Peptides against a protein of PDB entry 4IGA. Designs and how they scored, part 5

Target 1, 116 residues: chain A of PDB entry 4IGA
Amino acid sequence: KRVLIVDDAAFMRMMLKDIITKAGYEVAGEATNGREAVEKYKELKPDIVTMDITMPEMNGIDAIKEIMKIDPNAKIIVCSAMGQQAMVIEAIKAGAKDFIVKPFQPSRVVEALNKV

## One batch from the design tools (peptide; made by RFdiffusion4, then SolubleMPNN)

Design b1_p29_3_s2
Fold by OpenDDE base, seed 2:
Parts: C-alpha cells; sequence; structure tokens
Structure b1_p29_3_s2 (fold): chain B 116 residues (1-116), chain A 29 residues (1-29)
C-alpha cells in the first residue's frame, strides 16, 4: 500500500517515511500543508494518508474534509501534537480513521497503518 | 450512523488517553 505523508515539519516527514518503509509500505509522496495534501491526494491516489493538524495555508482538519469530499473512502490517520479531546473529536467527525498524538512510538503508527 | 460516529470517537479518545498515560509513565520513570 502507498502512503501520502502530510506534515509541515521536514523532520517529522522523514521520521514517518522511515517508519512507513520499514513496515513494508511505500511512500506515495509528501505534502507540507493542507492545500498541497489535497492536490497530492488527487495526483497520487494514495491508499493511506498520515495527516498533521497544525499547518500553514490549510490545517489538517480542513484537508481531511476536502479529501473526504473527493474520496469518501479515504483512509486518513492523524498524527498531531494537538492531542486535546476536542481536536480528536473534530478529526474523527471530519473523517479520520485514527488519531496519534506526538510524540509517538513507531509501533503505534504501524498498528494504525495495518488497521485502516 | 450517529451511533457509529460516537463509537469511533470513543475508541479514538480511549487510544489517545492510553498513549498519553504511557508517555506520562515514561516521563516519571
Amino acid sequence: as target 1 above (116 residues)
Amino acid sequence: MEEELEKKIEEALKKVKEQLEELLEELLE
């Protein structure tokens, strides 16, 4: 399966790329903000998306909503430092399949990838 | 559908709580 990695932090994208590839998944591509995420989703047609929330241009919640409009069956895993209850609720309501708080263990990401 | 969403939210919150508890435990060790 192919994964689109969405995060404004280059370090985080690199970390996720390592985790994803070691777990036997392919990285479809990367996006640095919500607008780019939507564009890349259309272009790359990934099987799974890892989505940051706090990003410039367009935040992750709005990106989830837009992607879900394009593909209601999109598999989106949120990875965010914003682990507040309200944010988790909002992400799930938007269509996310899972929510992972930063910092996270690699195994948590792998489990999410395997379950979506 | 509403019940399904509520269940999904509940599960997500539970997982997040567990993750935070693990993080806290690591910090206290």
Scores: peptide ipSAE 0.569, ipTM 0.878, DockQ to the pose 0.897
Fold by OpenDDE base, seed 4:
Structure b1_p29_3_s2 (fold): chain B 116 residues (1-116), chain A 29 residues (1-29)
Amino acid sequence: as target 1 above (116 residues)
Amino acid sequence: MEEELEKKIEEALKKVKEQLEELLEELLE
């Protein structure tokens, strides 16, 4: 399966790329904001998306909503430092399949990838 | 559909709580 990694932080994208590839998944591509995420989703048609919330241009919640309009079956895993209850609820309502709080253990990402 | 959404929210909240508890344990070691 191919994963689109969405995070404004280069370090986080590199970390996720390492985790994803070691878990036997392919990285379809990367996006640095929600607008780019929507564009890359259309272009690459990934099987799974890891989605940050706090990003410039377009936040992750809005990106989830837009991707879900394109593909109601999209498999989106949120990965965010914003672990507040309200944010989790908002992400799930938007269509996210899972929510991982930063900082995270790599195993949590792998488990989420395997379950979506 | 509403019930399914509520269950999904509850599951996500449970997982996040578990993650935070694990993080707290690591910080307190």
Scores: peptide ipSAE 0.568, ipTM 0.879, DockQ to the pose 0.978
Fold by OpenDDE base, seed 3:
Structure b1_p29_3_s2 (fold): chain B 116 residues (1-116), chain A 29 residues (1-29)
Amino acid sequence: as target 1 above (116 residues)
Amino acid sequence: MEEELEKKIEEALKKVKEQLEELLEELLE
């Protein structure tokens, strides 16, 4: 399966790329904001998306909503430093399948990838 | 539809809680 990694932080994208590849998944591509995420989703047609929330240009919640309009069966895993209940609820309502809080264990990401 | 969404929210909140509990346990070691 191919994964699109969405995060404005280069370090976080690198970390996720390492986890994803070591788990036997392929990285379809990377996006640095919500607008780029939507464009890359259309272009690459990934199987799974890891989505940050707090990003410039377009936040992760809006990106989830736009991707879900394109593909109602999109498999989006949120990965965010903001783990408040309100944010989790908003992400799931938008269409996310899972929610991972930063900092995370690599095993938590792998579990999410395997289950979506 | 509403019941399905509520269940998904409940499951996500449960997973987040579990992750935070695990993180807390590790920090306290």
Scores: peptide ipSAE 0.628, ipTM 0.895, DockQ to the pose 0.818
Fold by OpenDDE base, seed 1:
Structure b1_p29_3_s2 (fold): chain B 116 residues (1-116), chain A 29 residues (1-29)
Amino acid sequence: as target 1 above (116 residues)
Amino acid sequence: MEEELEKKIEEALKKVKEQLEELLEELLE
């Protein structure tokens, strides 16, 4: 399965890429904001998306909503430092399949990838 | 469908809580 990694932080994208690759998944591509995420989703047609929330241009919640309009069956895992209940609720309502709080254990990401 | 959404939210909140508890345990060790 191919994963699109969405995060404005280069370090975080690198970390996720390492975890995803070691878990036996392919990295389809990377995006640095919500607008780019939507564009890359259309272009790459990934099987799974890891989605940050706080990003310039377009935030992760809006990106989830736009991707879900394109593909209602999209498999989106949120990875965010914003672990407030309200944010979790908002992400799930937008269509996210899972929510991972930063900082996270690599095993948590792998479990999410395997379950979606 | 609303009931299904509520269940999904509950499960997500539970998972997040567990993550935070694990993080706290690591910090307190």
Scores: peptide ipSAE 0.542, ipTM 0.869, DockQ to the pose 0.896

Design b1_p29_8_s2
Fold by OpenDDE base, seed 4:
Order: structure tokens, then sequence, then C-alpha cells
Structure b1_p29_8_s2 (fold): chain B 116 residues (1-116), chain A 29 residues (1-29)
């Protein structure tokens, strides 16, 4: 399965890429904001999306909503910062399938990838 | 170092569990 990684932080994208690859998944591509995420989703048609919801430019929630309009079967895992429980709930309501809280363990990422 | 790592893992798990409980409640509504 192919994963689109969405995070504004290069370090986080690198970390997720390593975990995803070691878990036997392919990285379809990367996006640095919600608008890019929507466009990359259309272009790459990934199987799974990891979506940062604390991005400064575009809220990951809006990206989720737009992706779900394109593909109601989209498999989106939200990545949330500590203390963003309300945003995680909103992301789930928007159609996200699972969540990861930062900082995370690699096993939690793999669990989420396997679940969706 | 092992004790530090253990505490960090426990804290991460605690945070995830807190959010999990909230999501579960939401899905039950």
Amino acid sequence: as target 1 above (116 residues)
Amino acid sequence: EEERKRREEEEIEKRNEEVRKLVEKLLEE
C-alpha cells in the first residue's frame, strides 16, 4: 500500500517515511500543507494518508473534508499534537479513520496503518 | 536511560489512551 505523508515539518515527514518504509509500505509522496495534500491526493491516489492537523497554513481538518469529497473511501490517519484532543475528534467526524498523538512510538504508526 | 525511556513510553501510551477513550465515546453516539 502507498502512503501520502502530510506534515509541515520536514523532520516529521522523515520520521514517518522511515517508519512507513520499514513497515513494508510505500511512500507515494509528501505534502507540506493541506492544499498540497488535496492536490497530491488527486495526483497520486494513495491508499493511505497521514495528515498533520496542526499545520500552520491550512488546517488538516479542511484537507480531510476536501479529500473525502474526492474519495469517500479515503483512509486518513490524523497526526495530532499533544493537547489537541478536540481537533482529533473533529478530524474523526470529518471522516478520518484513526489518529496518532505526537510524540508517538513507531508501533503506534504501524498499528494505525494496518487498521485502516 | 532505560528508566527514562520507560517513562516516555508510558506517557505516550497515556496520551494515546486518553484520545482513544474520547474517540470511542464519539463512535458510540
Scores: peptide ipSAE 0.180, ipTM 0.703, DockQ to the pose 0.590
Fold by OpenDDE base, seed 2:
Structure b1_p29_8_s2 (fold): chain B 116 residues (1-116), chain A 29 residues (1-29)
Amino acid sequence: as target 1 above (116 residues)
Amino acid sequence: EEERKRREEEEIEKRNEEVRKLVEKLLEE
């Protein structure tokens, strides 16, 4: 399966790329903001998306909503430092299938990838 | 150092477990 990694932090994208590849998944591509995420989703048609919330241009919640308009079957895993219940509810309501709080263990990401 | 690292990892796991349980509850509604 191919994963689109969305995060404005280069370090986090690198970390996720390492986890994803070691788990036997392919990285379809990377995006640095929500607008780029929507564009890359259309272009790459990934099987899974890891989505940050706090990004410039377009935040992760809006990106989830736009991706779900394009593909109602999109498999989106949120990965964010904003682990408040309200944010989790908002992300799931928008269409996300899981929510990982930063910081996280690699095993949690692998679990999410395998489950979605 | 090892004990500090263990405690940090345990707290990370607990936080994510709480959120995971909430997600599961929401998806079942």
Scores: peptide ipSAE 0.702, ipTM 0.921, DockQ to the pose 0.981
Fold by OpenDDE base, seed 3:
Structure b1_p29_8_s2 (fold): chain B 116 residues (1-116), chain A 29 residues (1-29)
Amino acid sequence: as target 1 above (116 residues)
Amino acid sequence: EEERKRREEEEIEKRNEEVRKLVEKLLEE
Protein backbone atom coordinates (compact mmCIF):
# COMPACT_ATOMS: atom_id res chain seq x y z
CA LYS B 1 0.00 0.00 0.00
CA ARG B 2 1.06 3.58 -0.78
CA VAL B 3 1.07 6.29 1.89
CA LEU B 4 0.84 10.07 1.49
CA ILE B 5 2.64 11.80 4.39
CA VAL B 6 1.25 15.21 5.39
CA ASP B 7 3.15 17.32 7.95
CA ASP B 8 4.64 20.83 7.86
CA ALA B 9 7.71 19.63 9.80
CA ALA B 10 10.45 18.06 7.68
CA PHE B 11 11.69 16.13 10.73
CA MET B 12 8.28 14.52 11.25
CA ARG B 13 7.95 13.62 7.56
CA MET B 14 11.35 11.94 7.71
CA MET B 15 10.41 10.02 10.85
CA LEU B 16 7.13 8.81 9.34
CA LYS B 17 8.85 7.91 6.07
CA ASP B 18 11.31 5.71 7.96
CA ILE B 19 8.55 3.97 9.93
CA ILE B 20 6.32 3.49 6.88
CA THR B 21 9.15 2.12 4.73
CA LYS B 22 10.45 -0.25 7.43
CA ALA B 23 6.90 -1.56 7.88
CA GLY B 24 6.82 -2.60 4.20
CA TYR B 25 4.66 0.25 2.88
CA GLU B 26 5.54 2.55 0.00
CA VAL B 27 5.67 6.33 0.37
CA ALA B 28 3.50 7.76 -2.41
CA GLY B 29 4.60 11.32 -1.65
CA GLU B 30 4.73 14.15 0.86
CA ALA B 31 2.72 17.32 1.54
CA THR B 32 3.61 20.26 3.81
CA ASN B 33 0.13 21.78 4.28
CA GLY B 34 -3.55 20.92 3.87
CA ARG B 35 -3.89 22.49 0.42
CA GLU B 36 -0.93 20.52 -0.89
CA ALA B 37 -2.35 17.39 0.77
CA VAL B 38 -5.60 17.71 -1.21
CA GLU B 39 -3.68 18.31 -4.44
CA LYS B 40 -1.32 15.38 -3.83
CA TYR B 41 -4.23 13.10 -2.95
CA LYS B 42 -5.81 13.81 -6.35
CA GLU B 43 -2.48 13.38 -8.14
CA LEU B 44 -1.09 10.32 -6.38
CA LYS B 45 -4.28 8.49 -5.34
CA PRO B 46 -2.63 7.02 -2.23
CA ASP B 47 -4.11 4.12 -0.29
CA ILE B 48 -3.46 5.77 3.09
CA VAL B 49 -2.83 9.32 4.35
CA THR B 50 -1.02 10.36 7.52
CA MET B 51 -2.36 13.82 8.40
CA ASP B 52 -1.00 16.52 10.70
CA ILE B 53 -3.51 19.05 12.11
CA THR B 54 -1.54 22.25 12.71
CA MET B 55 -0.33 23.42 9.31
CA PRO B 56 -0.11 26.69 7.38
CA GLU B 57 -2.44 27.50 4.44
CA MET B 58 -4.96 24.79 5.41
CA ASN B 59 -5.20 22.81 8.64
CA GLY B 60 -5.55 19.03 8.79
CA ILE B 61 -9.26 19.02 9.70
CA ASP B 62 -10.15 21.00 6.60
CA ALA B 63 -7.84 18.79 4.52
CA ILE B 64 -9.63 15.67 5.82
CA LYS B 65 -13.00 17.16 4.87
CA GLU B 66 -11.80 18.04 1.36
CA ILE B 67 -10.20 14.62 0.79
CA MET B 68 -13.39 12.91 1.96
CA LYS B 69 -15.35 14.91 -0.63
CA ILE B 70 -12.97 13.58 -3.30
CA ASP B 71 -12.90 10.02 -1.97
CA PRO B 72 -15.42 8.97 0.69
CA ASN B 73 -13.39 5.77 1.12
CA ALA B 74 -10.16 7.62 1.97
CA LYS B 75 -8.11 6.06 4.77
CA ILE B 76 -6.79 8.94 6.88
CA ILE B 77 -4.71 8.53 10.04
CA VAL B 78 -4.24 11.73 12.04
CA CYS B 79 -0.80 12.24 13.58
CA SER B 80 -0.79 15.35 15.78
CA ALA B 81 0.53 16.91 18.99
CA MET B 82 -3.03 18.16 19.59
CA GLY B 83 -4.37 15.12 21.46
CA GLN B 84 -7.30 16.86 23.17
CA GLN B 85 -10.55 14.89 23.18
CA ALA B 86 -12.36 17.66 21.31
CA MET B 87 -9.78 17.53 18.50
CA VAL B 88 -10.01 13.73 18.29
CA ILE B 89 -13.80 13.97 18.04
CA GLU B 90 -13.55 16.64 15.35
CA ALA B 91 -11.04 14.61 13.30
CA ILE B 92 -13.10 11.40 13.44
CA LYS B 93 -16.31 13.28 12.60
CA ALA B 94 -14.48 14.80 9.62
CA GLY B 95 -13.73 11.26 8.38
CA ALA B 96 -10.40 10.17 9.92
CA LYS B 97 -10.06 6.48 10.82
CA ASP B 98 -7.46 6.83 13.57
CA PHE B 99 -5.68 9.42 15.71
CA ILE B 100 -2.07 9.18 16.87
CA VAL B 101 -0.80 11.66 19.45
CA LYS B 102 2.72 13.07 19.22
CA PRO B 103 5.05 11.89 20.64
CA PHE B 104 4.40 8.29 19.60
CA GLN B 105 6.06 4.90 19.33
CA PRO B 106 6.74 3.51 15.84
CA SER B 107 4.58 0.47 16.68
CA ARG B 108 1.53 2.75 17.09
CA VAL B 109 1.96 4.03 13.53
CA VAL B 110 2.41 0.49 12.18
CA GLU B 111 -0.73 -0.64 14.03
CA ALA B 112 -2.72 2.22 12.50
CA LEU B 113 -1.40 1.47 8.98
CA ASN B 114 -2.34 -2.21 9.31
CA LYS B 115 -5.87 -1.52 10.62
CA VAL B 116 -7.19 1.02 8.10
CA GLU A 1 18.18 7.06 33.12
CA GLU A 2 16.74 3.76 31.88
CA GLU A 3 13.94 3.97 34.44
CA ARG A 4 13.17 7.54 33.35
CA LYS A 5 13.04 6.46 29.69
CA ARG A 6 10.73 3.56 30.55
CA ARG A 7 8.39 5.92 32.43
CA GLU A 8 8.35 8.34 29.49
CA GLU A 9 7.54 5.49 27.08
CA GLU A 10 4.76 4.29 29.40
CA GLU A 11 3.27 7.80 29.49
CA ILE A 12 3.42 8.00 25.67
CA GLU A 13 1.72 4.62 25.38
CA LYS A 14 -0.93 5.51 27.99
CA ARG A 15 -1.81 8.77 26.25
CA ASN A 16 -2.10 7.07 22.87
CA GLU A 17 -4.15 4.23 24.36
CA GLU A 18 -6.66 6.70 25.82
CA VAL A 19 -7.03 8.35 22.41
CA ARG A 20 -7.29 4.96 20.67
CA LYS A 21 -10.15 3.95 22.97
CA LEU A 22 -11.95 7.21 22.23
CA VAL A 23 -11.51 6.64 18.48
CA GLU A 24 -12.93 3.12 18.76
CA LYS A 25 -15.94 4.43 20.68
CA LEU A 26 -16.57 7.17 18.12
CA LEU A 27 -16.31 4.79 15.14
CA GLU A 28 -18.92 2.51 16.73
CA GLU A 29 -21.48 5.35 16.99
Scores: peptide ipSAE 0.698, ipTM 0.919, DockQ to the pose 0.985
Fold by OpenDDE base, seed 1:
Structure b1_p29_8_s2 (fold): chain B 116 residues (1-116), chain A 29 residues (1-29)
Amino acid sequence: as target 1 above (116 residues)
Amino acid sequence: EEERKRREEEEIEKRNEEVRKLVEKLLEE
């Protein structure tokens, strides 16, 4: 399966790319904000998206909503430092299938990839 | 150092487990 990685932090994208690749998934591409994420989703048609929340231009919640308009069957895993219950509820309500709090263990990401 | 690292990893796991359980509950609603 192919994964689109969305995070404004280059280090986080690198970390996720390593985890995803070692787990036997392919990296479809990367996005650095929510607007780019929506564009890349249309272009690349990934099987899975990892989505940050706090990004410039467009936040992850809005990006989830826009991706779900394009593909109601989209498989989105949130990866965010904002682990508050309200944010988790908002992300799942928007259409996300999982929520990973930063910092995280690689095994948690692999679990999410395998389950979604 | 090893004990500190272990405690940090346990806290990370605990936090993520709490969120995971919340997600599971929400998806079942």
Scores: peptide ipSAE 0.701, ipTM 0.920, DockQ to the pose 0.984

## One batch from the design tools (peptide; made by RFdiffusion4, then SolubleMPNN)

Design b1_p30_3_s1
Fold by OpenDDE base, seed 1:
Structure b1_p30_3_s1 (fold): chain B 116 residues (1-116), chain A 30 residues (1-30)
Amino acid sequence: as target 1 above (116 residues)
Amino acid sequence: SELEKKIEEALKKVEEQKEELAEELAKKLA
């Protein structure tokens, strides 16, 4: 399966790339904000998306909504430091399949990838 | 109701993650 990694932090994208590849998945591409995420989703048509929330240009919640308009069957896993209940609720309502809180254990990401 | 169940499950998983993180940090301080 191919994964699109979305996060404005280069370090975080690097970390996720390492976890994803070691788990046997392919990295389809990367995006640094919500607008790029939507564009890359259309271009790459990935099987799974890891989505940050706090990003410039367009936040992760809005990106999820836009991607879901394009593909209602999109598999989006949120990875965010914003682990408040309100944010989790908003992400799931937007269409996210799972929510991983930062800082996270690599196993949590792998489990989410395997289950979506 | 289906959406509500998904929300409840997500909230539960998030709390579990927070507890695991707290426990990990506590072990490092011990």
Scores: peptide ipSAE 0.592, ipTM 0.874, DockQ to the pose 0.946
Fold by OpenDDE base, seed 4:
Structure b1_p30_3_s1 (fold): chain B 116 residues (1-116), chain A 30 residues (1-30)
Amino acid sequence: as target 1 above (116 residues)
Amino acid sequence: SELEKKIEEALKKVEEQKEELAEELAKKLA
């Protein structure tokens, strides 16, 4: 499966890339904000998306909503430091399949990838 | 509803993650 990594932090994208590839998945591409995420989703048609929430230009929640409009069957895993209940609820309502809190254990990401 | 169940499961999982993180941090600070 191919994964689109969305995070405004280069370090985080690098970390996720390492986890994803070691888990046997392919990295379809990367996006640094929600707007890019939507564009890359259209372009690359990835199987899975890892989505940050706090990003410039367009936040992750809005990106999820836009991607879900494009593909109601999109498989989006949120990875965010904002693990408040309200944010989790908002992400799931927007269409996210899972929510991982930063900082996270790599195994949590792998489990989420395997489940979607 | 289906959505409510999804939310419930996500919240549960997040709390588990937070607890694991707290434990990890506690160990590092001990």
Scores: peptide ipSAE 0.590, ipTM 0.873, DockQ to the pose 0.898
Fold by OpenDDE base, seed 5:
Structure b1_p30_3_s1 (fold): chain B 116 residues (1-116), chain A 30 residues (1-30)
Amino acid sequence: as target 1 above (116 residues)
Amino acid sequence: SELEKKIEEALKKVEEQKEELAEELAKKLA
């Protein structure tokens, strides 16, 4: 399966790329904000998306909503430091399949990838 | 509802993650 990594932090994208590839998945591409994420989803048609929330241009929640309009069956895993209950609820309502809080254990990401 | 169940499960998982993080930090301070 191919994964689109969405995060404005280069270090975080690098970390996720390492985890994803070691777990046997392919990285379809990367996006640095929500707008780019939507564009890359259309372009790359990934199987799974890891989605940050706090990003410039367009936040992760709005990106989830836009991607779900494109593909109602999109598999989106949120990965964010914004672990408040309200944010988790909002992400799930928007269409996210899972929510991982930063800082995270790599095993949590792998488990989420395997379950979606 | 199905949505409510999904929310409940996500909240539970997030809480577990926070607890694990807290335990890890506690060990570093001990």
Scores: peptide ipSAE 0.589, ipTM 0.872, DockQ to the pose 0.922
Fold by OpenDDE base, seed 3:
Structure b1_p30_3_s1 (fold): chain B 116 residues (1-116), chain A 30 residues (1-30)
Amino acid sequence: as target 1 above (116 residues)
Amino acid sequence: SELEKKIEEALKKVEEQKEELAEELAKKLA
């Protein structure tokens, strides 16, 4: 399966790329903000998306909503430092399949990838 | 509803993650 990594932090994208590839998945591409995420989703048609929330241009929640309009079957895993209940609820309502809080154990990401 | 169940499950998982992190930090401060 191919994964689109969305995060404004280069080091985080690198970390996720390492985890994803070691777990046997392929990285379809990367996005640094919500707007780019939507564009890349259309272009790359990934199987899974890891989505940050706090990003410039367009936040992750809005990106999830836009991607879900494009593909109601999109598999989106949120990876964010914002683990407040309200944010989790908002992400799930938007269409996210899972929510991982930063900092996270690599195994949590792998488990989420395997379950979506 | 199905959505409510998904929310509850997600909240539970997040809380577990936060608790694990708290325990790790507590260990470092001990």
Scores: peptide ipSAE 0.587, ipTM 0.873, DockQ to the pose 0.916

